Peptides against a protein of PDB entry 5JXT. Designs and how they scored, part 141

Target 1, 319 residues: chain A of PDB entry 5JXT
Amino acid sequence: SLLPKKEINVYIGMSEMQVKWYQKILEKDIDAVNGAGGKRESKTRLLNIVMQLRKCCNHPYLFEGAEPGPPYTTDEHLIYNAGKMVVLDKLLKRIQKQGSRVLIFSQMSRLLDILEDYCVFRGYKYCRIDGSTAHEDRIAAIDEYNKPGSDKFIFLLTTRAGGLGINLTTADIVILYDSDWNPQADLQAMDRAHRIGQTKQVVVYRFVTDNAIEEKVLERAAQKLRLDQLVIQQGRAQVAAKAAANKDELLSMIQHGAEKVFQTKGAFGTMAEKGSQLDDDDIDAILQAGETRTKELNARYEKLGIDDLQKFTSESAYE

## One batch from the design tools (peptide; made by RFdiffusion4, then SolubleMPNN)

Design b2_p20_3_s3 (from b2_p20_3, 6 letters changed)
Fold by OpenDDE base, seed 3:
Order: sequence, then C-alpha cells, then structure tokens
Structure b2_p20_3_s3 (fold): chain B 319 residues (1-319), chain A 20 residues (1-20)
Amino acid sequence: as target 1 above (319 residues)
Amino acid sequence: PRPPIPLPHVPPPRFEPEVD
C-alpha cells in the first residue's frame, strides 16, 4: 500500500544579502508598499513587487548585479547568500546519506540554473526538466533518472514541467523550493513521487522564507486548497471563481514582515546565528519547528467553513 | 556508442568568461 506522504513546511530565515535586497525592493516602491497609491495603485505594480520579493526569497542572484563579480565564480557564496540554499545544502547531505533520491521543484527556471551550478559545485549528479525541455529530452531525462542503479541523485524540475503526468517514484524525497499560487500544482508535483509504485515513505519539504511574503503565499495556498476541498465535497462550484488575489490582499502580503525586514541589519533566525555553519541538530530543530507550524497551519484551515475561507483572514495569530 | 544525450542546454554561464 502507498504510505501517506509526510509534508513539512521548512521555515527558513533570510540571509543578510536577502534582507538587503528585500529592503531594496520595498524601498524602490515604498509608496505602493505603504498603500499611498490608494485606489490608483495598479494591480500590476503590486504583482511586480510580489514577484520581486518571491525572487529574493529564492535567491538574490536572480537580480541583475546581485552576484559578486567579475570574476564570477561558483563557490560557497552561492550557498550562504540564500537561506534556502544553506538549508538545502545540509538537507541534501542527509538525504544522500540515508540512500534517498530527491525531486527539487521550483516555479523559476532561473533558480534551476542556480541549482545546476550548485549541483556541479557539490558533485551531485542530476537531471533537469523545465518548460523549454523538448519532449524527447524529457523522456530521456526521466528514463535516465528512473533506470535501475541510476547514479542521478537529484531531479530538478519546474513545477509545471513536473505536472505533466510523469512518474518519478524512484525518488522518495520532494523539495518544493518555492510554492505555486495554485496549491494543486504543488500537489501534482508531489504526486510524481507519491504514486503507485512508490515503495518508500515520501517526505515533502516545502521551503518557506520566514518573516517574508512566502508565508502569506503559503497561507493563501492552504486556504485555497481547503476551499477547493470543501467546494468539491459540498458541490458548490460557484465559489472557486475568486482565485486571483485582489489589491488589498496583495498589499497585505507585501507588507507582511516588511517592518521587521527594515529594522534588520543582518540575517534572520538561524541564519543570523549560524549562517552556513548549520549542523545536523540545527536542521532537526528547523524541521521540528516546521512540523509544528505545519500542523498549526493545517488545523487553522480545517476548522473553517466555505464562508470563512472566502474572507482573506490576515489575522496572524501572533498577537 | 549511444550519442551522448545532449545535456539539457546548459543555460549560458551566468557569466561570460572573459576570454583572455
């Protein structure tokens, strides 16, 4: 029988470089961030800010002129300048030591480019598929990864490319490096490993930048997923239509953690304390805290009815 | 010999190596 997948949100602090770039993004559009544009503020402007903040949460080198150089090098700076890379680097060592194989999903093909350089730098053998990968090359990559005795440890995928019905049950670990706005896209990605033919416990690690927009992206995704489930159960098809965030929702998402980001001179959380020097105990602490917060998040939305889930509950229960 | 599966197009190095 297929074991239920274990899903853990991994809450990760920003690196010092991420904080600086996050500040810079907010400062550039400070009037929009403060809501000073009012009714005149374009939804497009807010969506652009959201997109830049999500890039920052993934890796600062997604911005022009962010990467140190010339000369440009693939070195430890590729890791320590992004909190998600620091955690990924430690987690992959553990995963490999356990004899597991891993799918890494992102929305951003340019992040997969960084992850390729990282894989080469660490000597990890990998496959890649994105939205530009030809059908034949996709089949070849899947076959190379799934072959008996494959030396390919990592499969790098865009979430959309992973959505196309492929079977990757030869992996037992899934890392969602970022989240889709559509939680169904992430579920479809997980279902590449969590399917008939899987023999191991599938574990899904969802990376979430702490005190940043990604927490609100996650909350919105969890809300939507619960709404979709209730709509299916209750036959109320009319409710599904309001999937797009409004201006006020986008503004609230942009503002989340912004004040604390402006006050911060260094990194956040464990990234401030240890940076790239995370040990196995630090990873265990991050995973345990993440498992707790994941249960709390799920429990929050499981109790809500359709009418409550239609309200954007920005109530962070941290008052 | 199987033709090498073309490595997915290595995105151009984020950095053009200055060819000296």
Scores: peptide ipSAE 0.081, ipTM 0.406, DockQ to the pose 0.037
Fold by OpenDDE base, seed 5:
Structure b2_p20_3_s3 (fold): chain B 319 residues (1-319), chain A 20 residues (1-20)
Amino acid sequence: as target 1 above (319 residues)
Amino acid sequence: PRPPIPLPHVPPPRFEPEVD
């Protein structure tokens, strides 16, 4: 029988560079961030801020002029300038030593470009599929990855491109480098490894930038997933949790952790304490803390009814 | 005949190496 997948949210602090860029993004639109625009603030402006903050959480080099250079080099700076890359780099070494194979999903094809450079830099053999990958090249990449005795360790995928019916049961680890606004897209990504023909325990690591917009993206996705489940169970088909975030929800998401980001000098959390010098014990501590917070998050939404799940519950950053 | 497996597309380097 297929073993149940284990999902763990991995809460990761921002690097110093990410904090600086996150501050700059907020400062550029400070009136919108403070809600001073009121009803006049455009939803498009707030969505643009959200998009920039999510880019920052993924990697600062997604911004023009962020990467050190010229000359531009692929080196350790590609890793230490993004908290997710620091954790990824340690986690991939562990995964490889265990004889596991890994799918890495992102919403951002430009982040896959960074991950390709990283794979080359570390000597990891990989395959890639994104939204631009031709159908024939997609089949070839899947076949090469799934080949018996394949030396391909990593498969890099955009969540949407990976969502299209692919079987990748030759991988047992899934990393969601970022989350989709639609939790069903992430579930479909996980189900590429968690399918008939899987012989191992599938483990899913969901990377979440701590004290940032990604926590609220995760909360909203979890809320939506629970609402969709309850609507199906109760036969209330009309309560489609399909509503795009309203202005107040987007504003609350942008404001989450913003004050602490403005007050912070340097990196956050484990990135401030250890930076790129994370050891195996630090990774175990991050994974254990993540497992606890994942259980707490799930338990919170399991207690909520449909009417509560229809309301965006932003717990303020002050509790 | 299966079309030749395209050589793994070496992703274009994010930065063109300065050819000296």
Scores: peptide ipSAE 0.075, ipTM 0.389, DockQ to the pose 0.036
Fold by OpenDDE base, seed 1:
Structure b2_p20_3_s3 (fold): chain B 319 residues (1-319), chain A 20 residues (1-20)
Amino acid sequence: as target 1 above (319 residues)
Amino acid sequence: PRPPIPLPHVPPPRFEPEVD
């Protein structure tokens, strides 16, 4: 029988470079961040801020002029300038040593480009599929990855490209480098490894930037998932889950952690303490803390009724 | 259905994977 998948949120501090870029994004639109635009603030402007903050949480090199150069090099700076890369780099070494194989999902094809450079730099053999990959090339990449005795360790996928019903049961580890606004897209991605033909315990690591917008993206996704479950269970088909965040919800998400980000000099959390020098004990501590916070998050939403789950209950940074 | 967050345009990878 297929074992239940284990899901762990991995809460990761920003690097110093991420903090600086996160500050710059907020400062550029400070009037919108402070709600000074009120009813006049466009939803489009808030959505743009959200998109830039999510890019920052993934990697600062997703911004023009962020990467050091010329010359542009692939080196340790590609790793230490993003908290998620520091954790990924340590986690992949552990995964490989365990004889596991890994799917890495992102919402951003440009992040997969950075992950390709990283794979080459570390000597990790990989496959890639994104939204632009031709159908034939997708089949070829899947077949190469699934081949008996395949030397391909990593499969890089955009979450939506991974949603296409493919079988990747030759991997037992799933890393969600970032989260979809729709928790069903992430579930569909996980179900590429967690499917008939899987012989191992599937473990899902969901990377979440701590004290940043990604916590609120995660909370909103968890809220939506619970609401969808309750609607199905109660037969209340008319309970339209608020399909899109309103302006106030987006503003609250943008404001989350903003004050602490402005006050921070350097990196956050374990990135401030250890930076790129994370050891196996630091990774174990991050995973254990993540497992605890994951249980707490789930327990919070399991107690809520439909009416409570229809309200945006995320505390703002100013509450 | 929520509109897909537009995927940023893919610049070419900085390195072509060495096809062994």
Scores: peptide ipSAE 0.040, ipTM 0.365, DockQ to the pose 0.026
Fold by OpenDDE base, seed 4:
Structure b2_p20_3_s3 (fold): chain B 319 residues (1-319), chain A 20 residues (1-20)
Amino acid sequence: as target 1 above (319 residues)
Amino acid sequence: PRPPIPLPHVPPPRFEPEVD
């Protein structure tokens, strides 16, 4: 029988470089961040800020002029300048040592480019599929990954490209490097490994930049997922889940953690204390804290009814 | 013979190599 998947949100502090870039993004649009634009603030502008903040949470090198150089190199700076890369680098060593294989999902093809350079730098054998990958090349990559005795450790996928009903049950670990706004897209990604034919316990690690917009992206996704489940269970198909965030929701998401980010002179959490020198105990602590916070997050939304979940007022998540 | 699995398209490097 297929074992239930284990899902763990991994809350990761920003690197010093990410904090600096996060501050710059907020400062550039400070009037919008402070709500000073009022009714005149375009939803498009807020969505652009959200997109830049999500890029920052993924990797600062997604911005022009962020990568150190010239000379430009693929080196340890690719890892230590992004909190998610520091955790990923340690986690992948553990995953490899246990004889597991891993799917890594992102929303951003440009992040997959960084992850390819990382894979080459660490000597990890990988496959890649994104939105631009031709159908024949997708089949070839899947077959190469799934073949008996495949030397391919990692499969890099964009979440939506991985959604296409493919079977990757030869992997037992799933890393969601970032989250989709639609929790169903992430579930569809997990279901590439968590499917009939899987023989191992599937573990899903969802990376979440702590004290940043990604925490609110996660909360919104969890709320939407619970709402979708309750609507299905109650047969209330008429509850059109408000698919798109409104302006006030976007503004609240942008503002989340912004004050603390402005007050911070360096990295956050374990990234401030250890930086790239995380050991196995630090990873275990991060995973344990993540498991606790994951249970707490789920427990918050499990108690909410349809009416409460429809009232996306920022207040109802803090009571 | 199975057709050669096309090598995954090597994405362009993150940085333009300075053409010396």
Scores: peptide ipSAE 0.098, ipTM 0.408, DockQ to the pose 0.033

Design b2_p20_3_s4 (from b2_p20_3, 6 letters changed)
Fold by OpenDDE base, seed 3:
Structure b2_p20_3_s4 (fold): chain B 319 residues (1-319), chain A 20 residues (1-20)
Amino acid sequence: as target 1 above (319 residues)
Amino acid sequence: ARPPVPLPKVPAPRFEPEVE
């Protein structure tokens, strides 16, 4: 029988560079961040801020002029300048030592480009699929990854391109480097490894930047997922329609942790204490803390009914 | 390293319709 997947949110502090860029993003549009535009503030402006903050949480080199250079090099700076890369680097070493194989999903093809440079730098053999990959090249990449005795350790995928019904049960670890706004897209990504034909315990690591917009993206995704489940169970098809974040929800998401980010000099959490010098015990502590917070998050939404979830999407604009 | 790509005017996240 297929074992239940283990899902762990991995809460990761920002690097010093991420904090600096997160501050710059907020400062650039501080009037919108403070809600000073009132009812006249455009949803498009807030969506742009959200997108820049999510890029910052993934990697600061997604911004023009962020990468050190010229000369531009692939070196340890690619890792230590992003909290997610620091954790990924240690986690992949552990995963490889265990004889596991890993799918890494992102919403951002440009993040996959950074992960390719990282894979080359660390000597990890990989496959890649994104939205631009030709059908024949997708089949070839899947077959190369899935072949018996494949030397491909990592599969890099955009979440949506990985959603196309492919079977990757030759991997047992899934890393969601970021989250989709639609939790079903992330589930479909996990189901590439967690499917009939899997022989190992599938473990899903969801990377979440701590004290940042990504916590609110995760909360909204969890709310939506629970609502979708309850709507299916109760036959209440009419409730599913609140899919798009309203303006006040976007503003609340942008404001989450912003004050602490402005007050912070240097990095956050374990990134401030250890930076790129995380050891195996630090990773175990991060994973254990993540497992606890994941249980707490799930327990919060499991107790909510449809009416409560509908209120929470409205009241989370006031808390 | 990649040439600085201008911050693309990220089109509003296309809520791709839930492809059923």
Scores: peptide ipSAE 0.021, ipTM 0.408, DockQ to the pose 0.026
Fold by OpenDDE base, seed 4:
Structure b2_p20_3_s4 (fold): chain B 319 residues (1-319), chain A 20 residues (1-20)
Amino acid sequence: as target 1 above (319 residues)
Amino acid sequence: ARPPVPLPKVPAPRFEPEVE
């Protein structure tokens, strides 16, 4: 029988470089961030800010002129300048020692480019599929990864490209490096490993930048997923409004953690204490804290009815 | 014989190493 997947949100502090870039993104559009644009503020402008903040949470090198150089080198700076990379680097070493194989999903093909450079730098053998990958090359990559005795440890995928009904049950670990706005896209990604033919316990690690926009992306995705489930269960098909985030929701998401980011000199959380020098105990602490917060998040949304889940309650931003 | 599955194009490294 297929074991239930274990899902853990891994809450990760920003590196010092991420904090600096996050501040710069907010400062560049500070009038929009403060809501000073009022009714005249375009939804497009707010969506652009959200996208820049999400890039920052993934890796600062997604911005032009952020990467150190010339000369441009693939070195430890690729890891320590992004909190997610620091955690990923330690987690992958553990996963490899366990004889597990891993799918890494992102929304951003340009992040997969960074992850390829990282894989080469660490000597990890990998496959890649994104939105631009030709159909034949996708089949080739899947077959190469799934072959008996494959030396490919990592599969790098864009979440939507990985959603295409492929079987990757030869992996037992799934890392969601970032989250889709549509929780169904992430579920479809997980279901590439968590499917009939899987013989191992599938573990899903969802990376979430702490005190940043990604917490609100996660909350919104969890809310939507619960709403979709309740609508299906209650037969209320009319209530499943694909409500794209409104301006006020986007503004609230942008403002989340912004004050603490402006006040911060350096990195956040474990990144402030140890930087790139995480040990196995630090990873265990991060995973344990993540498991607790994951249970709390799920319990919060499980108690809410359809009417409560339709209200994007701004109230949880002020505790 | 199955046609050789084309190896996925190795993405070009983001930075060409300056060949010294």
Scores: peptide ipSAE 0.047, ipTM 0.369, DockQ to the pose 0.033
Fold by OpenDDE base, seed 5:
Structure b2_p20_3_s4 (fold): chain B 319 residues (1-319), chain A 20 residues (1-20)
Amino acid sequence: as target 1 above (319 residues)
Amino acid sequence: ARPPVPLPKVPAPRFEPEVE
């Protein structure tokens, strides 16, 4: 029988470089961040801020002039300048030692470009599929990954491209490097490994930048997933799940952690304490803390009714 | 209205290290 998948949110501090870029993004549009535009603030402007903050949470090299150079080199700076890369680098070593194979999903094809450079730099054999990959090349990449005795350790996928019904049950680990606004897209990605033909325990690691917009993206996705489940269970098809965040929701998401980011000198949390020198015990501590916070998050939304789940619970940025 | 500050362009693809 297929074992139930284990999902763990992995809460990761920003690197010093990410904090500096996150501050610059907020400062650039500080009037919008402070809500000073009131009813006149453009939803498009807020969505642009959200997109930049999410890029920062993924990797600062998604911005022009962020990468050190010229000359541009693939080196350890690719890892230590992004908290998610520091954790990924340690986690992949553990996964490989266990004889596991891994799917890595992102919303951003440009992050997959960074992950390709990382795979080459670490000597990890990989396959890639994104939205631009031709159908024939997708089939070839899937077949190359799934073949008996495949030496391909990693499959890099955009969440949407990987969601398209493919079977990747030869992997047992799933890393969601970022989250979709639609939790169903992430579930569909997980179900590429968690499907008939899987013989191992599937473990899903969801990377979440701590004290940043990604916590609110995760909370909103969890809220939506629970609402969708309750609507199906109660037959209340008329409960339009708020498909798109309103201006006030977007503003609250942008403001989350912003004060702490402005006050912080250097990196956050374990990234401040250890940086790229995370050991196996530090990773175990991060995973254990993540497992606890994941249970707490799920327990919070499981107790809420439809009417509560339709309210955006902006926990204040001060609690 | 402050002019829309241009989105930081994606850096050009990293030079593939020529595997000699």
Scores: peptide ipSAE 0.031, ipTM 0.365, DockQ to the pose 0.028
Fold by OpenDDE base, seed 1:
Structure b2_p20_3_s4 (fold): chain B 319 residues (1-319), chain A 20 residues (1-20)
Amino acid sequence: as target 1 above (319 residues)
Amino acid sequence: ARPPVPLPKVPAPRFEPEVE
C-alpha cells in the first residue's frame, strides 16, 4: 500500500547577502512598500516587488551584478550566499547517505541553472526538466533517471514541468525549493514521487525563507488549499473566491518582516549563528522546528470555516 | 510616474552543461 507522504516546512533564515538585496529591493520601491502610492499604486508594481523578493529568497545571484566576478567561479560562495543552498547542501549529503533519491522543484528555471552549477561543483549526478525541455529530451531524462541501477541522484524540475503526469517513483524525497501560488501545483509535483509504484515513505521538504514574503505565500497557499477542500466537501462551487491576491493583500505580504529586515545587520537566525558551518544537529533542529510550525499552521486553518478562509488575515509588519 | 525600474536581468546560465 502507498504510505501517506510526510510534509515538513523548512524555515530558513536569509544569508547576509540576501538581507542586503532584500533591503535594496524594498528601498528601491519604498514609497510603494509604505503604501504612500495609495489608490494610485498599481497592482502590477506590487506584483513586481513580490517577484523580486521571491527571487531574493531563492538566490541573490538571480539579480544582475549580484554574483562576484569577473572572473566568475563556481565555489562555496554559491552556497553560503543563499540560506536555502546552505540547508540544501547539508540535507542532500544526508539524503545521499541514506540511499535516497531526490526531486528538487522550483518555479524558476534560472534557479535550476544555479542548482546545475551546484550539482557539478559537488559531483552530484542529475537530470533536468523545465518548461523549455523538448518532449523527446523530457522522456529521455525520465527514462535515464528511472532506469534500474541509475546513478542519477537528483532530478531538477520546474514545478509546472514536473506536474505533467510523469512517474518518478524511483525518488522518495521531494524538495520544494520554493512554493507555487497555487498549492495544487505543488501537490501535483509531489505526486510524481507519491504514487502507485512507490515502495518508500515519501518525505516532502518545503523550503520557506523565514521573516520574509515566502511565509505569507505559504500561508495564502495553505488557506487556499483548505478553502478548496471545504468547497469540495460542502458542494459550494460559488465560494471559489478568485485566488488572485488583491492590492492590499500584496502590500501586506511585502510589508511582512520588512521592518526587521531593515533593522538587521548581517544574516537571520541559524544563518547568523552558523552560516555555512551548519552541522547535522543544526539541520535536525531546523527540521524539528519546521515540523512543529507545520503542525501549528495546519491546525490554524483546520479550525476556520469558509467565511473566515475568504478573509486574508495577514498581520502587517507595521501593525 | 516613476519609470518602472527595470528588473535586474537574470544572468544566463554560467555554463551550458557539457553533454558528455
Scores: peptide ipSAE 0.030, ipTM 0.432, DockQ to the pose 0.027

